# Peptides against a protein of PDB entry 3ZOQ, part 151

Target 1, 223 residues: chain A of PDB entry 3ZOQ
Amino acid sequence: QLLQDSWWNQLKEEFEKPYYQELREMLKREYAEQTIYPDSRDIFNALHYTSYDDVKVVILGQDPYHGPGQAQGLSFSVKPGVKQPPSLKNIFLELQQDIGCSIPNHGSLVSWAKQGVLLLNTVLTVRRGQANSHKGKGWERLTDRIIDVLSERERPVIFILWGRHAQMKKERIDTSKHFIIESTHPSPFSARNGFFGSRPFSRANAYLEKMGEAPIDWCIKDL

## One batch from the design tools (peptide; made by RFdiffusion4, then SolubleMPNN)

Design b2_p24_5_s1 (from b2_p24_5, 13 letters changed)
Fold by OpenDDE base, seed 4:
Structure b2_p24_5_s1 (fold): chain B 223 residues (1-223), chain A 24 residues (1-24)
Amino acid sequence: as target 1 above (223 residues)
Amino acid sequence: MEEEKAKEEEEAEIKALAELDAAE
């Protein structure tokens, strides 16, 4: 791994910008005054588990789960021992139908992250019980930059964009170089309208194989 | 070894930026 391929090298300029400093100050107040998820140490878990150079696939989420013990800094993922949220259940149902994986007894997607699946939310924090409460506070500018620097990367990336919110980021992705997999959101409200049967996992691996890269082992073992 | 060190340094830098001076 080279310095230029690190997240720090890609994002250091953002961290010095006023918007990020304001975001940081806001977060300090939020974490001090009320319950915020995920734990502050877990905010950047997506970047911790998947380096800039190691990114093979990006799965965009909106913001963290807002229930106790759920969010672990990875989109759609929940900590072991936490009941699988409906959208995650549908993800595993599609995974089973797509490539035959068994449904795991937990909801942690850390194994994907460790293989190069960047599980990125566009907003990285949330107030307890208040979905999207930290929307428009500065996270989107940082996460847009994450998408931008990945789009600018020479080595191709596969972007899995579930639902309209994620698909709005398509304009930031150089589709001449990167691959896009789009469908409706895995939410129970939308999954039957296109997510089920979209086969994002096999399609992603097909692209990786065409690129001469190792496929993702999407199957998750029980804990 | 160089790659591991680079990853550790990157993680440390990102982690430092995530410090919010609030109770964990």
Scores: peptide ipSAE 0.014, ipTM 0.421, DockQ to the pose 0.020
Fold by OpenDDE base, seed 1:
Structure b2_p24_5_s1 (fold): chain B 223 residues (1-223), chain A 24 residues (1-24)
Amino acid sequence: as target 1 above (223 residues)
Amino acid sequence: MEEEKAKEEEEAEIKALAELDAAE
């Protein structure tokens, strides 16, 4: 897939590496033989919507939703018309409690992405009905590099790390330059243990304001 | 070791939730 120049400059060396070539060949087979999500054109949507230089906030997810029509290449986000997954519902509940936003009638987070919220999964593809089926196939190496190049950026980034999987990436983030917001995962099983009341949205905006940057409009309009 | 197990359990839990969500 064609990336924006800003990301291409940061990642071009990765695409030439054997691991990525092997990943690409694997994906070609997977997409030919299996139902894979998201659509192959949407795999890098997070990078398409949010350029390297425009990243203000990063929200890490694990892997794409594995149901029909759900994944759109953005962490936690679902295409319009798709029922909101439980974790996403909890995200919107926290959003409402944190900053008073109404719960949208859809689950698309594209409006965040367009404002500089990089909605990055650590694994960018999945087989239908098989969560984490593409774990350990090479995506993590690429997405680790994405985190690394953002960590190396002089302009600060805010990393929102929900749950332990995302928090494991903290070691790759230069906390002398970048801000980290951590809580339990928005999953129904963990949300009450720290996600609810964590106020990641207002906290992120507070950091942005301190940096002299425009805050994110986290409120999502109905479609 | 406990931290790694806890991470694996959380990943498994997230996975299970994702599976449930896809079934709905």
Scores: peptide ipSAE 0.053, ipTM 0.720, DockQ to the pose 0.368
Fold by OpenDDE base, seed 5:
Structure b2_p24_5_s1 (fold): chain B 223 residues (1-223), chain A 24 residues (1-24)
Amino acid sequence: as target 1 above (223 residues)
Amino acid sequence: MEEEKAKEEEEAEIKALAELDAAE
């Protein structure tokens, strides 16, 4: 699928590199021989919903959900009708406590993406039932480049980095231009150690307002 | 080494959650 022009201009050189060609060939085999998530048409949904120029906030995830019908090509997001995963439930609990939003009856974060929240996983595909099965296959190099080109952008970006995996990307972010919100991961195993009460949503909006940008409407309507 | 171990532990936790999420 053709990326939006804004992302294509930033990433076109990556797609010509050997590592990406190898990744593409690997993915062709994987999708043919295995059940891979998300649907191949949804791999770049984060870039489809949020153009390079429209990015206001970045939320980094690790890799897609590996269960049937879950992955939507957006970090932490699940398709409507899919049970909310524990981490996503905790995200909504923090959202409610932070800014008073009701907990939605679905787990789709598309409304965030459409407002400029880039919901990016560092690895964009996964084999069914095998978390991180596509780690180290080339996605990280592409997604690192995505972070790099955003870091190089003159217009400021807010990076929300939950957990150590996401926080490892901090070294790639020019903190003289961009703002970072860090906490523990929303996982039930770590949420009580700092994620709850971190108020990333109100903090992000406060920075957007300081920058003269429209805040994100984080509240998600029921379907 | 401690940072690497801490990263591995967190990756393991995230992985375990993803597995739980798929089972539910």
Scores: peptide ipSAE 0.035, ipTM 0.709, DockQ to the pose 0.337
Fold by OpenDDE base, seed 3:
Structure b2_p24_5_s1 (fold): chain B 223 residues (1-223), chain A 24 residues (1-24)
Amino acid sequence: as target 1 above (223 residues)
Amino acid sequence: MEEEKAKEEEEAEIKALAELDAAE
């Protein structure tokens, strides 16, 4: 699928570079020979749902869920009907404590994406059952460029950086223009060490209001 | 050195989480 015009204008030069062509050829082989997630049509869903100009908030993930039917091309999000992963459950717990939202009966974050929350993984594909199997294959260079072009944008962006992997990208973000919300990862292993009580949702909306922008409706309706 | 180790440990934790998420 063709990217939205706003993203195409920002990324068109990347798609012509050798690293991306090599990545594309690798992916063609992987999808032909292995079970790869997400579906090839869903790889760029984060960019499909949220245009470059419409980005208000960025939430960085590492790589897609590697279980059947889980990944839908959005960080932390799972397709409807899929059991909520532990990290996502903790995200919803913090959401409830932060701004009073009910815990939804599904794990799809598409409603956030449609409101300008870019749910971007740094690596956009994974082999079934093999976490980080596509690390170092070229995705990081593209997604770094996505962060760079957002950092260069005049209109401010709010970056929510959960955990150290996401926080490593802070050096690419112009903090004179953009806002950073940092905490530990929503993982059961780290959530109690700072994620819970970090109130990223209300803080993000507070920044949006200061910028004169509409806040995100973080509450997710049941399906 | 300590910051790099701490980053590696947290990446390992995130990886472990992804594995737990897939096992459920």
Scores: peptide ipSAE 0.037, ipTM 0.720, DockQ to the pose 0.369; fails the geometry check

Design b2_p24_5_s2 (from b2_p24_5, 16 letters changed)
Fold by OpenDDE base, seed 1:
Structure b2_p24_5_s2 (fold): chain B 223 residues (1-223), chain A 24 residues (1-24)
Amino acid sequence: as target 1 above (223 residues)
Amino acid sequence: EEEKEEEEEEKYENELLAKLDAEE
């Protein structure tokens, strides 16, 4: 896919590397032979909605939802009309308790993305009904590079790292420049162990204000 | 051995988390 100029300048060399060519060939076969999510046009939606220069906050996910019509190329986000997954429900519960936002009647986080919240999964595709089916196929190298180039950016970024998987990326983040907000994962299995009450949204906005930047309007309007 | 066990637990946890997100 063609990326915005700001991301293309940061990532163009990756697309010429053998690992990505192999990934691309794999994906061509997968999309032809299997049901793969998200739609191929939506794979890079996180980068489409949020340019390299416009990134204020990063929220890392693992891989896309593997059910029909769910994934839209944004971590934790689901297309309008799709039932909110458990983790997303907990995200909205924390959002409500943190800053008083109402629970939206949909699960699309596009409004966050448009404000500079990079909703990045570490793996950007998945087979229907098979979580992590595209793990270790090359996406992690590309998404690591995305984290790296953001870490190298002079303008600070806020990284929200929910759970162990996301927190493993801390070693790639220059904490002398960037801010990290960590808690347990919003999953029902872990949310009560630290995610609830972590107040990532107000904390992120507090950092943005300290940086002299506009805060994120985290509240999501009903559709 | 401990590192391998932690990696296996992490993989298992991540798979469970992914399943939970997809079930509803």
Scores: peptide ipSAE 0.026, ipTM 0.628, DockQ to the pose 0.230
Fold by OpenDDE base, seed 2:
Structure b2_p24_5_s2 (fold): chain B 223 residues (1-223), chain A 24 residues (1-24)
Amino acid sequence: as target 1 above (223 residues)
Amino acid sequence: EEEKEEEEEEKYENELLAKLDAEE
């Protein structure tokens, strides 16, 4: 199976649809002819680290980092040893101000993923040096379905929607069951306009506690 | 007027997305 049973049960019908078959064929060509990120085995890392049933929080990104060695199949996350991108630096600054976490010496968010934070990009692949190069190729339909099946889940989910791109997905979320935390994007271009001081981490944990669930340990240990 | 507002919003969104892309 491509995915864990819990995700497979939710998404198996999508993989049989023509759009995904076309996407798959496109990706085969792209990975053969171009440098594509992340590594093909890492495309679904968000779903690998966080099962459908274990999702507590969703953080939506746009598409993977397009530089060498950066993307690891998790939104905003970079592999250890990779310089933290500006948005990620701002995420950690907000994390520090929000709940007092130290700034980690790396940018891997795997520890969040393992705790039930689905770090999902809306587009799951990118060409080297070409942001959004795989936009409109079918990923958005799959990732929309991921949002949909989470929205349909009875157990509440917290959606953290940074910036307009992520916030466009709000219409797909049943706010009678699920919680949404919205702010401007952590990008240097927008962080000062609402992201800083938005306290998404403490707010997420407050919702989790209200639901009787264990909070996320957002603090990331140094490697 | 509504079409112009939508176009302005789309333009703003595209500019924002472009800025987000530029940092990565």
Scores: peptide ipSAE 0.020, ipTM 0.568, DockQ to the pose 0.128
Fold by OpenDDE base, seed 3:
Structure b2_p24_5_s2 (fold): chain B 223 residues (1-223), chain A 24 residues (1-24)
Amino acid sequence: as target 1 above (223 residues)
Amino acid sequence: EEEKEEEEEEKYENELLAKLDAEE
């Protein structure tokens, strides 16, 4: 997929680099020979829904869901009609306890993205049934650049970093300008060790208000 | 610790998908 959106001015130099060209050639082969998620048209959905200037909050994921019909190019999000994965269920449980939102009857986080929540995975593609199969193929270099250009932005950003993998990106974030919310991952294996009760949604909104920005409406309506 | 927990989740998801594929 070619990226032709509001992020182009920030990322155009990356697309000309050898690593990205090699990544594209790899992806062409992968999509031709195997089932790859998300759909090639949805790879950059996080950037499509949330422009560089509109980013208020960043939520980092690792790589897309690897099951049929799940991934939609947004971290932790699933297409409507798809069963909510365990981590997403825990996210909604924390949302309910944090700010009183009802648990939605679907798992789409598009409403967050449209409000300025960048739902970014560090790796943007995966083979069916093979988690992390596209790790180390070049995506991490591009997504590191996305974090870098946001860190360099004068207007503050809130980074929500769940789990150790996301927290490793903290070194790339200028904490003199930007705010970081950290906890354990929402996974069933780690959620009880700190994610539950971390109240990332109310904390994010508190910082937005302090910055003079409109808070995020985190509550998701049923479809 | 958390990295190991996330890895175990990935294994669980892979096993679940394999079972679903076998049922089809």
Scores: peptide ipSAE 0.022, ipTM 0.599, DockQ to the pose 0.444
Fold by OpenDDE base, seed 5:
Structure b2_p24_5_s2 (fold): chain B 223 residues (1-223), chain A 24 residues (1-24)
Amino acid sequence: as target 1 above (223 residues)
Amino acid sequence: EEEKEEEEEEKYENELLAKLDAEE
């Protein structure tokens, strides 16, 4: 679907490139023949909720949740009424310990997105029950460009990079202008090895305040 | 050889993380 003007100005050249046209044709077939997540209208929700100019913080994920009704086009986020996945539960546990937020009764991070937190997956679609099924199909080239144009922006951005996959994008980020917060991934597999106690939320807000920006209200209200 | 092993480990880690996130 159509992007906000600010993103369109940054990405319009990508959409005309052969790789993206091939990706688009692939996606048309996939959505027609298989169950693909998220809903096609939700693929670019991260860019819909957070304009290029409004990005304050970036949180990178790998690819969407592959279960029914889970993915909503935002990294780590799930639709209301969906059980919180393990990594998301750990994110909320760290949020509680970091800045005292209550654990919400849902897993939607839309409130973060609306405040300038770009919740971007590197791959934006997935087949039902098949993690990484759309890896290497062209999404990574587009999302790399998203990171690049943010890195090129003069107004500073905070990148929160959980785990190795996200941290591999560090080479694309101009650290002379932008801030990086790194830790292990919130997954139960790695959370106790550095994610817990990393305090990414308070640290992000500290950087925002230093830059004269409004902090993020990370606390999520119950629905 | 080391580069290939690192790539395989990274692939496995990413797949595992994706499964853990999507499950439940």
Scores: peptide ipSAE 0.024, ipTM 0.608, DockQ to the pose 0.217; fails the geometry check

Design b2_p24_5_s3 (from b2_p24_5, 10 letters changed)
Fold by OpenDDE base, seed 4:
Parts: sequence; structure tokens; C-alpha cells
Structure b2_p24_5_s3 (fold): chain B 223 residues (1-223), chain A 24 residues (1-24)
Amino acid sequence: as target 1 above (223 residues)
Amino acid sequence: AEEELARKEEAARIAALAELEAAE
């Protein structure tokens, strides 16, 4: 049997476009001249762990963590052994309050990704210590296309949009087919304004059950 | 098994693209 690569089929045209070629050339220079995160092999981890067809939930982030060893190529996720960033801590606090999960001793969200939670940043690289330094360099066009092709998918998707940046993508989502869960960002600066108590995890699972799909096991085991 | 193989092949292709994008 011939196998199809689901993401490749959806995105192959983008990789041939001039903007992406320019992005690639930019990244080559950036990685050569500066410390860039995540590791180049991890840039597309979100797509590695969650195929196009397996996507059940999308959680949008802005760009990777810009500290050493943090970025894992998954939005909000950090490599095991790395201190949990404040936003991630708040995510786990909400997870605990929402569905009773224990707070894990690490910050890796790979278990979510493997279950169909696409942990997508809108910008997939960053310079060390310079948040959003690769904004406007071409990633947004690619990740917009990722959102678009998911929106066009017949099988419904749940989009969790924390904060205004993520919510700006709502216009690209066909809400007649797909479900949106919105709240303020889990950042300490905004979490108390709506993120806490928003119960995105139970709400997402409720939608999945209505679709006749298996819910996500959001609880993360200690390593 | 087929699904796993497909995922691995897709991941390999995407990884190859990432390597081309970032010449470290």
C-alpha cells in the first residue's frame, strides 16, 4: 500500500513559494551567526508528533521560549529537566482545578501532542534572549496555512485560543465546522483575568465526546 | 503498523526540511 504524508500533502506547495525560500535562507544565516531556538531538528516537532489527520485540538502559542534548553518545538512545552515557565505553571494550575490532574514534575507536553493536540507556535524560531525576534520573517504565513488547511478539513477540530494574539487567528477558522475555546492568556499578567476558571481541558473533551471521538488524557505523568 | 510507518515517514520528511532551513 502507498502511504501518504498528511502534512506534506497539505503544505508542499508552501515550501516551493518564494516567501518560504527566503525564510529558509534567513534561518540558515540566523542559525549560523546566532544562537537560535529551538534546535533546528526540533523546529517542526508539533507536526512530527501530530499528523494532519490526527489533529483533534490545536493550542496556539506565539513563538518559542528563548532561554537555553527550553524550547521543544511545541507551544508552551519545555524539555524535561527544565524549570516550568510561569505560563506553563498556570496551565498546570488550571489543569488541576479543571479536571483534577496532578501538577507534573516536568514541563513536557509531548503526551498531549501524541494524542492529537497540535501545539503550534505561530512563529517557530527565536533568537536567544530576544522574544519574538523572528516575527514577520515568514513563519506566520506558513502557520496561517496550517490553520487554514485544518479549517478546511472535514473532520472537526477544537481550537484553544489563549490571549489576543491567538484569538486574532479566529477569523481563519470556519466556526460552522470547528469549535473555539477562548480565554485570556495563561501568563501571570493575564491569567487572573479569565484564564483561571476557563476550564479549557474539560470543555475540549466535552466537544470531542460530542463528536464521537476519544477524549484527551490531559493528565501528565511524572518522569 | 501502517499508521506508524506513515507517521515516521512524514516526520522524516519534515525533519529533513528543517535541517535544510537551519544550517547549523
Scores: peptide ipSAE 0.017, ipTM 0.403, DockQ to the pose 0.021; fails the geometry check
Fold by OpenDDE base, seed 2:
Structure b2_p24_5_s3 (fold): chain B 223 residues (1-223), chain A 24 residues (1-24)
Amino acid sequence: as target 1 above (223 residues)
Amino acid sequence: AEEELARKEEAARIAALAELEAAE
C-alpha cells in the first residue's frame, strides 16, 4: 500500500527491513490460503485517515476484529451496519457520560480518525475466527516504530492507553513532550475497574486546548 | 517481573474477549 508522504518519510526504512519483507510474504500466503481481516486494502487505514503530522491523539488496540465485515483497519472501530462489540459499546457509554455525546447507531470511528485520532492496533491483521493469530509475526515491530516516531515528534501527542497491553508501550513514549491517559480496558471484564469515569475524551481535549490546538469532536453522527 | 506477568495476563484476557465479541 502507498502511504501518505508524511508516514512514508517516517516508515520507509522499516519497509526495506527483512522483518517486514518476511511479514509481507507471510501475509501473502495468509490472504491466499484463508480469510484474513481486514481487507488487504484496509490494513493501513489508520495511517491513511490520519497523517503523521495530523496525529493529535493515539488510541492503541490489540488486533482487528476477526468476524466477517467487522474490521476496517481502525482500532475498536467496526464498519457501518455491524453490531457494536461490547468494548465499543462501553467506549460510547463513557463518551456519553464524559461529554454528553449520543450513542451512535453504528460503530465507525472514522470521524475520529479524520480529526487526528490515530486508531492503531499493535497487530494489523487477523485470521477469521482466531483472535491474535498474527501476534508475533512482525506487526509489533512496525507499530512500535510508529509509536517511536510519534514520540520523537516535537509536536506533542496524547496517548490513550486502555488496559495493560497498551500500557506496555509507555516505555516508548517521551513523557517530557507527550501526554498519557491511562485506565483499565473498556472490556466488560475491566471497564468497571477504572475505565468508566476515566473521562478520556474530555481529558484529551483539555490537553489539546492547553497546547493551543483544536479539540476533537468526539461525538459521532448517526448514519 | 510481577508487573510483566500481569500485563501478559491482561493481554490474554483481552484476546479472549475479542473472540467472544466476534462470536456475538
Scores: peptide ipSAE 0.060, ipTM 0.681, DockQ to the pose 0.278
Fold by OpenDDE base, seed 5:
Structure b2_p24_5_s3 (fold): chain B 223 residues (1-223), chain A 24 residues (1-24)
Amino acid sequence: as target 1 above (223 residues)
Amino acid sequence: AEEELARKEEAARIAALAELEAAE
């Protein structure tokens, strides 16, 4: 996929590296031989919707949903018409409790992405029915670089890190410039251990306001 | 070691949830 100029300038060196070329070749085989999600045209949707300069907030996920029609290249997000996964339901519950938003009738977070919320998974593809099947194939190195170039950016970024997997990336974030919001994962298995009540949305907006930037409208309208 | 185990358990939990989510 062709990235917009802002991201291309930041990542072009990575795409020339052997690890990425190997990843690309692997992906070509995978998409040809198996059902891979998301659609190949949607792999970099997070970067398509949110330019490098427009990033205000980053929300890290692990890897895409592996069911039919679910993944749309944005962490935690599902295509319209798709049943909201449990973690996403909990995200919306916290959103409601945090800032009073209604629970939307769909699971698309595109409206967040368009406002500067980079919805980035650490691994950007998955085999149908096989969670984390593309772990360790090269995506993590690229997405680490994405975090790195954002950390190097002068304009501050807010990183929302749910769960230990995402929190492992803290060491890559320059906290002298950027802000981190941490809690347990929104998963039903962990949400009640700290995610609920963490108020990441209002806290993120508070940081944005301190920076003199427009807050995110986290409320999602029904489709 | 404990931290690594915790990370592994978290990843496994998330993966397991993903399996359930895909089945819905």
Scores: peptide ipSAE 0.100, ipTM 0.673, DockQ to the pose 0.323; fails the geometry check
Fold by OpenDDE base, seed 1:
Structure b2_p24_5_s3 (fold): chain B 223 residues (1-223), chain A 24 residues (1-24)
Amino acid sequence: as target 1 above (223 residues)
Amino acid sequence: AEEELARKEEAARIAALAELEAAE
């Protein structure tokens, strides 16, 4: 897949490395022999919607939804017409309580991505019905590099890290330069233990304001 | 060691949740 020039400049060396070539070969086999999500053309949607230079906020996920028609290459996001998964519902509940947004009638977070919210999963593909099935295949090394090059960027980034998996990446982030918003995961199993009331959206916008940047319009319009 | 275990357990829990979410 072709990337925007800004991302290509940051990641081109990774694509030449053996690990990525092995990953690519694995993916070719997987897409040929299994049902893999998202569509191969959507794997890098997070990078397509949000250029390296335009990243304001990063929201890390683990891996894509593994049900039909769900994943669209953006963490936590589902294609329009798809029922909102429980974690996403909780995200919207917190959004409503945080800044008063109405709950949208769909689960697409594309509007966030277009405003500079990098919706990045650490693993970018998954087998149908098999959560985390592509863990340890090479994606993590690439996405670690994505985090690294953002951490190295002079212009500050806000990292929203929900749950321990995402928070494991904090060691790769220069916290002297970038901002971290941490809470428990929006999962129904953990949301009441810290996610609800964490107000990540208003907090992110507060940081953006301090940096002299336009805030994110987190409210999502109905389709 | 305990912290690492906790992180791994959380990752597994999130993956398990994804399975439930996909079934909806």
Scores: peptide ipSAE 0.064, ipTM 0.673, DockQ to the pose 0.314

